Peptides against a protein of PDB entry 5D63. Designs and how they scored, part 23

Target 1, 292 residues: chain A of PDB entry 5D63
Amino acid sequence: SLRRGIYHIENAGVPSAIDLKDGSSSDGTPIVGWQFTPDTINWHQLWLAEPIPNVADTFTLCNLFSGTYMDLYNGSSEAGTAVNGWQGTAFTTNPHQLWTIKKSSDGTSYKIQNYGSKTFVDLVNGDSSDGAKIAGWTGTWDEGNPHQKWYFNRMSVSSAEAQAAIARNPHIHGTYRGYILDGEYLVLPNATFTQIWKDSGLPGSKWREQIYDCDDFAIAMKAAVGKWGADSWKANGFAIFCGVMLGVNKAGDAAHAYNFTLTKDHADIVFFEPQNGGYLNDIGYDSYMAFY

## One batch from the design tools (peptide; aimed at target 1 C214 D215 A257 Y288)

Design b2_p14_6_s3 (made by RFdiffusion4, then SolubleMPNN; from b2_p14_6, 7 letters changed)
Fold by OpenDDE base, seed 3:
Structure b2_p14_6_s3 (fold): chain B 292 residues (1-292), chain A 14 residues (1-14)
Amino acid sequence: as target 1 above (292 residues)
Amino acid sequence: SIIDQFRREYYALR
C-alpha cells in the first residue's frame, strides 16, 4: 500500500508530472500535465498523500505549494471531467477529494481512482505538452493505458525511515540518543540545502569562542531551514529535513555540533558542516545525540 | 544519568 508522504507524480507514458497550474490556491485551479526537472524542487508538482483511516488505499492529495486538494469537479463520472485544486481538509468525507490509489497491472506504476465516481485520473491523449488536460476518465484497474498510470516518486521520509538511516551510519556513538521532532520530512536536494545555507548569512559568520561557535552555527542552519519551509509551502503536516548532531571524536578529546541531511535515495545520511557549507561522509566525529 | 554527567563534564562543544 502507498505510504503517507510527499510525492512527485509522473506519468508512466510521457515525461509529464501532475502540476497545479501556477501553484494557485484559488478554487477551480486546473491541474495539468507539465514538464519537470529531475533532482530539483518542482514547486507546483508536489503532493502530500494523507491516508484516510479505516478506508483501504484511499487518500487525500494536498498540493504542497498551494495547500489545496485534488478535486474531481462535481464528482462527475463523465469522461473528461476536470480535475482541479480546491480548498479542503486532510481527512475530508467529500468524495470529490477522495482518491483510491493502488498499483496498476504493471506492478510499478499506480492508478488514481476517484472514490465516488470510480473514474481514474487521466492525462488526456497522453499529451506531453505543458498545460495538457488532466481529467477523470472511465477505466478499470487492470487496463494498461499509460494515460492513467502514474509513478509516485517519494520526496519525503517518515521519522522511522530517518531513524533507520541514522542507525546504519558508521559514525554513531554507542551512547547515541536520537530525538524525533516531526513525523514526515521533505528531503531537499543538496543544491537547495546549500542555497538556504547561503541565504542565511552563515557563510559570512565568524567563529568566536563560546559566544558563536559550532552549536550556534548548527542551530542557525536548522532555524534557517525551518523558516524556509514555513515561507515556501502552504500545506501543513510535514517538516523540512535538517538534523542537528552532537559528536565526539575518536580520541575522546574534542566534541562538535554539526548538521546532517539524507542522501538522494534516502537510505543514508550525509553530514553538513555549517561553518563552511561542506558535505562529508565522515566529519571526524561520532554522534552521541541528534534531533531532527 | 551517569552518561549525561560524563558528557557534561568532559565533552564541551567547540
Scores: peptide ipSAE 0.057, ipTM 0.674, DockQ to the pose 0.191
OpenDDE base, seeds 1, 2, 4, 5: peptide ipSAE 0.036, 0.045, 0.031, 0.046; ipTM 0.679, 0.681, 0.690, 0.687; seeds 1, 4 fail the geometry check

Design b2_p14_6_s4 (made by RFdiffusion4, then SolubleMPNN; from b2_p14_6, 9 letters changed)
Fold by OpenDDE base, seed 5:
Structure b2_p14_6_s4 (fold): chain B 292 residues (1-292), chain A 14 residues (1-14)
Amino acid sequence: as target 1 above (292 residues)
Amino acid sequence: SIEDEFRESYYSLR
């Protein structure tokens, strides 16, 4: 079963992702195939899958950038029916925006079936060109047509997954207490995380005893990420991952405040020093407190 | 607690 989360949805046949054209929030904006760059944000190609309670394997798909939802035009079962972005809500009853998502016959990719029409999201002709048509098309769950098979690359973590990543890190103090602030987190590539850091002004900020020291830097970074998230994405129901930690050194005679994020595979955390923008596997402190 | 002790102390750069 597909978990709630943010996904980059890639065609199983060609290197194309499901893209909301120009990230537009206008009703009827085409959803198209588009090239993507691994380990980048891919702004218009991120989708929040929200499971519908009591409807097995059925979701709404909200475009993170536009805040609009994947919508089968008029709910038509006709092959070639446009799939567009359209205003909606996460728990809508509109069958035009309800998608049953289950594993394909290959066991790795998914198929996306419109709940009402029972047609499938189809990259028409497997066209790998930017702007290629994505449409509802007749199909079955068991057929192997790659035009209708999609890899769901998870771009987010739940709070529980983040907690687990922290728990297995060797630089956690025995007194550690973690405080979870949100339920689902978009995990940023380091390049994006760094860019937010740069844009925050922190690289030019001067360390000053007590008045602007490690805790101020760490909190400023988290605030910058939060603002970036709010300013960048129109969808709701998720946060941008950026943690704050307080840690104690091995000698037990000094403490530090710093940030952390998740590694690319979401299995581990990496520490981030907001005073210099460095990523470290060992920051020299064991965390006794975190919030994220 | 140890947390209180360090929260009350000055945080060094490193």
Scores: peptide ipSAE 0.041, ipTM 0.691, DockQ to the pose 0.171
OpenDDE base, seeds 1, 2, 3, 4: peptide ipSAE 0.033, 0.032, 0.034, 0.029; ipTM 0.721, 0.665, 0.670, 0.702; seed 4 fails the geometry check

Design b2_p14_7 (made by RFdiffusion4)
Pose (drawn by RFdiffusion4):
Structure b2_p14_7 (pose): chain A 292 residues (1-292), chain P 14 residues (1-14)
Amino acid sequence: as target 1 above (292 residues)
Amino acid sequence: SIEDLARDEYHAKM
């Protein structure tokens, strides 16, 4: 089963993503195929998949930017029916916004079926051009047609996954305690994490004993990332990944406060120095506390 | 709050 999370959904035949045109919140805004840039935030192409209780392999798909839902127009089973963004709720009973998502016959990509119509999300004619029509279409679960096959590229981690990445890190103090604050996190590319640090004003902040020292920088960065999350996205039910750690050196005589993020593969943590914007695999301190 | 706790912990070490 596809896990709850945020996904960049890529056609298996051509490198086009499912894109809510112009990120528009208007009802009826077309969902189309569009090119993308890896290791960036693709602002119109992120989808929060919310599992439906007791309805196996069935979800709502909420565009992260617009807050609107993937909707099969009037629930029609006619091939070519429009797939658009539409207002809705995470746990709706409206079958126009319910999607059964299971692995295709290739075992890697998925097919997306409308719960009401039993038709599939289809990149019409396999068109790779920007703005290509995506429609509901007749199809089967097992066929190889790439027009109806989609890679769900996971862009978020659960809290359990973030905890696992931290636990595998070699720079964790024996007294370490972590404090978990949310349940699902959008993992940022370093390019975006750095842009938030720049836009927060922290690059210009001067170190001052106690009144604006390491803990102030670290907390400020976390707060800046939290503000960015709320100001940038309209969908609810997730948080942005940015941790704060307190650590002690090997000699046991100096402590430091700093931030952390995750690697691209989501398996490991990487430390971030808020005083200078650097990313480090070893910051010189073992973490005795973290909150994220 | 968790931030107050983190500040107390950091400055206790310092």

Design b2_p14_7_s1 (made by RFdiffusion4, then SolubleMPNN; from b2_p14_7, 8 letters changed)
Fold by OpenDDE base, seed 2:
Structure b2_p14_7_s1 (fold): chain B 292 residues (1-292), chain A 14 residues (1-14)
Amino acid sequence: as target 1 above (292 residues)
Amino acid sequence: SIIDEFRAAYYALK
């Protein structure tokens, strides 16, 4: 079963992702195939999958950038029916915006079936060009047509997953208390994380005893990431991952406040020093408190 | 506990 989360949805046959054209919030904006760059923010190609309660394997797909939803035009079962962005809500009853998402016969990719029409999201002709048509098309769950098979690459973590990643890190104090602030977190590439740091003004900020020291830097970084999230994405129901930790050194005679984020595979955390923008596997402190 | 005291006095150690 597909988990709630943010996904980059890539065609199984060609290097094309499901893209909301221009990230436009206008009703009827085409959803198209488009090239993507791994390990970057593919701005118009991120989709929040929200599972519908009591409807097995069925989701809405909200474009993270536009805040609009994947919509089968008129819910038509005709092959070639346009798939567009359209205003909606996460728990809509509109079958035009309800998608049953289950594993394909290959066990790795997914198929995306419109709940109402029972047609499938199809990269028409497997066209790898930017702007290629994505449409509803007849199909079956068991056929192997790559035009209708999609990899769902998870770009987010749940709070539970983040919690687990923290828990297995060797630089966590035995008395650690974590405070989860949100339920789902978009995990940024380090390059993006660093750029936010640069844009925040922190690189030019002066450390000053108590008045602007480690905790101020760490909190400022989190605030900057939060603002970046708010300014960048129109969808709701997720946060941008950026944690704050308080840690103590092994001797117990020094403390520090710092940030952390998740590694690319989401399995581990990496520490971030907001005073210099460095990423470290060992920051020299064991965290006894975090909020994220 | 000592750790609680430490948490309360983070400013003294930072």
Scores: peptide ipSAE 0.244, ipTM 0.830, DockQ to the pose 0.198
OpenDDE base, seeds 1, 3, 4, 5: peptide ipSAE 0.236, 0.022, 0.237, 0.025; ipTM 0.820, 0.668, 0.826, 0.701

Design b2_p14_7_s2 (made by RFdiffusion4, then SolubleMPNN; from b2_p14_7, 7 letters changed)
Fold by OpenDDE base, seed 2:
Structure b2_p14_7_s2 (fold): chain B 292 residues (1-292), chain A 14 residues (1-14)
Amino acid sequence: as target 1 above (292 residues)
Amino acid sequence: SIEDQFREAYYALK
């Protein structure tokens, strides 16, 4: 089953993603096909999938940017029915906003079926142009029509996944204690992470003994990422991944506070030095404590 | 506790 998480949803036939037009929060905003740039934040194209309890393979899809939900207009089963953004809630009972998402017959892509109408999210005519219509359309689960097949690229990690990534890192102290602050984390590209760092003012901050030293830098970075998240996204129920670690070196005669994020494949962590903006696989310390 | 020990260690070692 598809896990709760934030997804970039890409058509299986053409390089187009499900896009909430202009990221608008207005009811009835068209959801359209739109080009995307790999390895970047595609602002209007991220969707939080929330599984509905006791309804197999069924989700709401919240646009991360607008905080509105994917909605089949009037729940109509007519082919060509508009799919729009609309206000809603994660656990709504409104069948216009409930989507059954299961693997297609090819075993890699998904189909998105409206729970009520039983029609499928369709990139009409497979149109790859920006603004192409996405609509409900008749179909079956076993059809191979790429207009109705979508790749769900997971852009977030659960706290458990983050925990696992940390646990397998070789630079974790045997007495490590991790404190998980949230349940789901959007993982940023390094370029975005770095830009947040730059915008925070940390590059110009002066290290001062105790009063503004390594822990201040690390905490300031986390705060900056948190603020960036709050200012950037209207959806709730997720955080932006940015961790803080306290570590001790192998000799046990030096300690440090630093940040960390996840690698592109979400399988590992990479350390980030907020004092200079560097990414390191080995920061020279073994973490005995983290919060993220 | 371990946490207490490391809090002390961090302060002294950072």
Scores: peptide ipSAE 0.282, ipTM 0.899, DockQ to the pose 0.250
OpenDDE base, seeds 1, 3, 4, 5: peptide ipSAE 0.276, 0.261, 0.266, 0.280; ipTM 0.880, 0.888, 0.892, 0.882; seed 3 fails the geometry check

Design b2_p14_7_s3 (made by RFdiffusion4, then SolubleMPNN; from b2_p14_7, 7 letters changed)
Fold by OpenDDE base, seed 5:
Structure b2_p14_7_s3 (fold): chain B 292 residues (1-292), chain A 14 residues (1-14)
Amino acid sequence: as target 1 above (292 residues)
Amino acid sequence: SIEDEFREAYYALK
């Protein structure tokens, strides 16, 4: 079953993703097919899937950018019914905004069925053009029509997954204690992470003994990421992944505070030095404390 | 506590 998380949803037939047009929060904003760039933040194309309790395989889909929800217009079962962004809540009972999401017959892609109408999210005519219509359309779960098949690329991790990634890293001290601050984390590409770092002013910040040293840099980076998240996304129920670690070197004669994020595949962590913006697999310290 | 030990260590070692 599909896990709660943030997904980039890509058509199985053409290189097009489900896009909320202009990221607009206005009710009735068209959801359309749009090109995407791998390894980047596709701003209008990220969807938080929230599972509905006690309703099997059924979710709301909240656009991360707009904070609005995927909505089948009037819940109509007519083929060609518009799918739009519309105000809503994560646990709504409005069947216009409830989507049953299960694996397609190919076992890799998903189909997205409106709970009420039983029609499927369809990239009309498989049009790969930017702005192509996405609509509700008749279909069946076993049909192989690529217009109605979607890859759900997970762009987030749960706190448990993050914890597991940390635990697998060889640069963790035996006394390590981690403090989980949130439940679900959008994992940023390094380019975005770096841009936040640049925009924070940290590249121009001066190291000063105690008053603005390694822990200040690390905390400032986390704060910058947090603010970036708050300023960038209207959806709630997730955070932006950026951790802080305290570590000690193997000799036990030096300590450091630094950041970390997750690798692209979400399986590992990579260390980030906020004093110079560098990414390292080995920062020279073993972490005994983290919060993220 | 072990946590106190590392707090002290961090300050002393950073």
Scores: peptide ipSAE 0.252, ipTM 0.826, DockQ to the pose 0.243
OpenDDE base, seeds 1, 2, 3, 4: peptide ipSAE 0.250, 0.248, 0.251, 0.243; ipTM 0.826, 0.826, 0.828, 0.831

Design b2_p14_7_s4 (made by RFdiffusion4, then SolubleMPNN; from b2_p14_7, 8 letters changed)
Fold by OpenDDE base, seed 5:
Structure b2_p14_7_s4 (fold): chain B 292 residues (1-292), chain A 14 residues (1-14)
Amino acid sequence: as target 1 above (292 residues)
Amino acid sequence: SIEDEFREAYYSLK
């Protein structure tokens, strides 16, 4: 079953992603096929899949940017029915916004079926052009039509997954305690993470003994990421991953505060030094405390 | 506890 999370949804046939046009929050905004750039944020192309309790394999899909939901216009079963962004809620009973998402016959891609109409999200004619129509279309679960097959690339991690990634890292002190602040985290590419760091003013901030030292830098970075998240996305129910760690050196005579994020594959953490914007696999400290 | 002792210790933070 598809896990709750944020996904970049890419067509199985052509290099096109499900895109909310212009990221607009207006009801009826077209959802279209659009090109994407790997390892970037792809602003209008991120969807929070929220599973509906007690309805097998059924989700709402909230556009992260607009905060609106994937909506089959009038719930019509007619082939070619528009799929749009529309206001909604995560646990709506509106069948226009309920999507059954299961593996296709190829075992890798998914099909997205409207719960009510039983039609499928279709990249019309497999058009790879920007702005290509996405519509509800007749189909079956076992049909191999790539117009209706989608890869769900996970862009987020659960708190449990983050915890597991931390646990696998060799630079964790035996006294480590982690404190989880949220449930689901959008994991940023390093370029975006760095840009937030730059925009925060931290690169120009002066280290000052105790009054503005490592902990201040680390907390400021987390605050900057939090603010960036709040300012950038209209959807709720997720956070932006940015951790704070306290660590002690091998000698046990010095400590440091720093940040960390997750690697691209979400399997490991990478340390981030907010005083210089560097990413390190080994920051020279073993973490005894983290919050994220 | 040993952990408490560790956490209560003051370390020079850079």
Scores: peptide ipSAE 0.048, ipTM 0.658, DockQ to the pose 0.125
OpenDDE base, seeds 1, 2, 3, 4: peptide ipSAE 0.032, 0.048, 0.046, 0.031; ipTM 0.704, 0.665, 0.653, 0.702; seed 4 fails the geometry check

Design b2_p14_8 (made by RFdiffusion4)
Pose (drawn by RFdiffusion4):
Structure b2_p14_8 (pose): chain A 292 residues (1-292), chain P 14 residues (1-14)
Amino acid sequence: as target 1 above (292 residues)
Amino acid sequence: SSMEEKAWAALNAL
């Protein structure tokens, strides 16, 4: 089963993503195929998949930017029916916004079926051009047609996954305790994490004993990331990944406060120095506390 | 310590 999370959904035949046109919140805004840039935030192309209770392999798909839902127009089973963004709720009973998502016959890509119509999300004619029509279409679960096959590229981690990445890190103090704050996190590319640090004003902040020292920088960065999340996205039910750690050096005589993020593959953590914007695999301190 | 007090205050404010 596809796990709850945030996905960049890529056609298996051509490198087009599912894109809510112009990120518009208007009802009926077309969902189309569009090119994308890896290792960036693709602002119109991120979808929060919310599992439906007791309805196997069925979800709502909420565009992260707009807060609107993937909707099969009037629930029609006619091939070519429009797939648009539409107002809705995470756990709706409206079948126009319910999607059964299971693995295709290639075992890697998925097919997306409308719960009401039993038709599939289809990149019409396999068109790779920007703005290509995506429609509901007749189809089967097992066929190889790439027009109806989609890679769900996971862009978020659960709290359990973030905890696992931290636990595998070699720079964790024996007294370490972590404090988990949310359940599902959008993992940022370093390019975006750095842009938030720049936009927070922290690059210009001066170190001052106690009144603006390492803890102040770290907490400020976490707060800046939290503000960015709420100001940038309209969808609810996720958080942005940015941790704060306190650590101690090998000699046991100096402590430091700093931030952390995740690697692209989501398996490991990387430390971030808020005083200078650097990313480090070893910051010189073993973490005895973290909150994220 | 001052660092830990600030960190606990920030954590509990969340």

Design b2_p14_8_s1 (made by RFdiffusion4, then SolubleMPNN; from b2_p14_8, 7 letters changed)
Fold by OpenDDE base, seed 1:
Structure b2_p14_8_s1 (fold): chain B 292 residues (1-292), chain A 14 residues (1-14)
Amino acid sequence: as target 1 above (292 residues)
Amino acid sequence: SPMEEKFLAFLESQ
């Protein structure tokens, strides 16, 4: 079953993703097919899937950017009914905004069925052009039509997944204590993470003994990412992944504060030095404390 | 822990 998380939703037949046009929060904003760039943020194409309690395989889909929800216009069962962004809530009872999401017959892609109408989200004619119509369309779960099959690429991790990634890392001290701050984390591409670092002013910040040293840099980066998240996204119920670690060197005679994020496959962590913007697999310290 | 407190003392050097 599909887990709660943030997804980039890509058509199984053509290189097109489900896009909220212009990221607009206006009711009735078209949801369309649009090109995407792998390993980028794809601003208008990220969707928070929130599972509905006690309704099997059924979710709301909140656009991260607009904070609006995928909505089948008037809940109509007619083929070609518009799918739009519309105001809503994560646990709505409005069947226009409830989507049953299950594996297709190919076992890799998903189909997205409107709970009320029982029609499916369809990239009309498999059109790969920007702005291509996405509509509710008649179908069945077992049909192989790629117009109604979607890959759900997970762009976030749960706190448990993040914890597991940390636990696998060889640069963790035996006294390690981790503190989890949130439940679900959008994992940024390094390019975006670096841009936030640049925009924070940290590249121009001067190290000063105690008054602005390693811990200040690391916390400033964490704060910058948090602010970026708040300023960039209208959806709630997730955080942006950026960790802070305290570590000790092998000799036990020096300590450091630094950041970390997750690798592209979300299986491992990578260390980030906020004093120079570097990514390292080994920062020369073993972490005895983290919060993220 | 006492060990963590010891390690925290080194943060000022970085």
Scores: peptide ipSAE 0.028, ipTM 0.641, DockQ to the pose 0.086
OpenDDE base, seeds 2, 3, 4, 5: peptide ipSAE 0.022, 0.026, 0.015, 0.015; ipTM 0.630, 0.625, 0.580, 0.580; seed 2 fails the geometry check

Design b2_p14_8_s2 (made by RFdiffusion4, then SolubleMPNN; from b2_p14_8, 7 letters changed)
Fold by OpenDDE base, seed 2:
Structure b2_p14_8_s2 (fold): chain B 292 residues (1-292), chain A 14 residues (1-14)
Amino acid sequence: as target 1 above (292 residues)
Amino acid sequence: SAMEEKFLSFLNSQ
């Protein structure tokens, strides 16, 4: 089944994603098809899928940017019923905002069925234009209509997945202890991560013995990412991935504090040096502690 | 921890 997480939801037929128009938090804001740029944030096109307890394969979909939820207008089963952003809660009982999400017959894409109406989220006419209508439409689970098939590109990792990525890295000390701060993490593209670093002022910060050294840089980076997250997104229930590590060198005579993030495929970590903005597969230290 | 103490001793160099 679909895991809790943040998804970029892309049509299986055309290069369009499910987009909350203008990222508006207003009730009734149209959800539309819109072009997207791979390996970018795609601000209005990220959705937090929250599984509903005891309701199989059923979720709410919260727009990350607006904090509003995917909503079938009046829960109508009529074909062409608008799908909009609307205020809600993650564990609502409102069937207008409950979506059963399961694999389509192709085994790769998903279909998104409204729990109440049993209609499916449909990119009307498969229109690839920006602003194309997304609506509830009649269908079945086994139909191959690409208008109703969606790829769920997972943009986040669970804490467990992050932990696993760390654990398989060769630069982890035998005494490593990790401390998990959140449950789900949006993983940023490096370009965004770097921009946050630049905007933090760290590139112009002066290293000073003890008073502003490696730990200060590393923590400042994490703080900057945290603030960026808070300032950028209205949805709750996730964090932005940015870890802090403490490491010791092979000789055991030097220690360092640094950051890390996840690779694009979320399978590995990459180290980030907040003192110079560099990404490294080997930072020259083995981590004995991390928090993220 | 011993590791933390060791880390503190090295902070000046990093």
Scores: peptide ipSAE 0.035, ipTM 0.688, DockQ to the pose 0.086
OpenDDE base, seeds 1, 3, 4, 5: peptide ipSAE 0.034, 0.031, 0.035, 0.035; ipTM 0.686, 0.721, 0.685, 0.693

Design b2_p14_8_s3 (made by RFdiffusion4, then SolubleMPNN; from b2_p14_8, 8 letters changed)
Fold by OpenDDE base, seed 2:
Structure b2_p14_8_s3 (fold): chain B 292 residues (1-292), chain A 14 residues (1-14)
Amino acid sequence: as target 1 above (292 residues)
Amino acid sequence: SAMEAKFNAFLASQ
């Protein structure tokens, strides 16, 4: 079953993703097929799937950028019915915005069925062109039509997954205490993470004894990422992953504050030094505290 | 915590 999270939703037949056109928050904005670039943000193509309690395999899909929801126009069961962005809420009862998402017969892709109409999200004619129509279309769960099969590439981690990644790292002190601040985290590509760091002013910040030293740099980086998130996305219910750690060296005679993020596969953490923008597998400290 | 206190002792050099 699909878990709550942020997904890049890619067609199983052609290299096209579900895209909210222009990222517009206007009601009725077309959702279309659009090309994407792997390992990038793909701004208009990220969707927060929120599971509906007590309704099996059923979700709302909120566009991260616009904060609007995937909506089957008039809930019509007619083939070719437009799928659009529309204002909504995560736990709406509007069947136009409720989507049953289950594995297709191939066991890897998903099909997206409108809860009310029972039609499926369809990349019409498998058109790979930018702006290609996405519509509700008749179908069945077991058919192999790739026009209605979608890969859900998970772009976020739960707090539990983040916790697990930290726990697997060899540079965690035996006295480690972690403090989870949010429930779901968009994981950024390093390039984006670095750009946020650059834009924060930290590269030009002067280290000063205690008044602006390691903890200030680390907190400033986290603040910068938080602000970037707030400024970039209209959807709620998630955070941008950027951790702060306090660590002690092996000798026990020095401590440091630094950042960390997750690797691409979300299975591990990588340390980030906000004083120089470096990524390290070993920062020379064992973390005894983190918050993220 | 003891570790926090230790951290604070080293802030000047980090």
Scores: peptide ipSAE 0.022, ipTM 0.656, DockQ to the pose 0.086
OpenDDE base, seeds 1, 3, 4, 5: peptide ipSAE 0.022, 0.019, 0.019, 0.018; ipTM 0.629, 0.623, 0.648, 0.614; seed 1 fails the geometry check

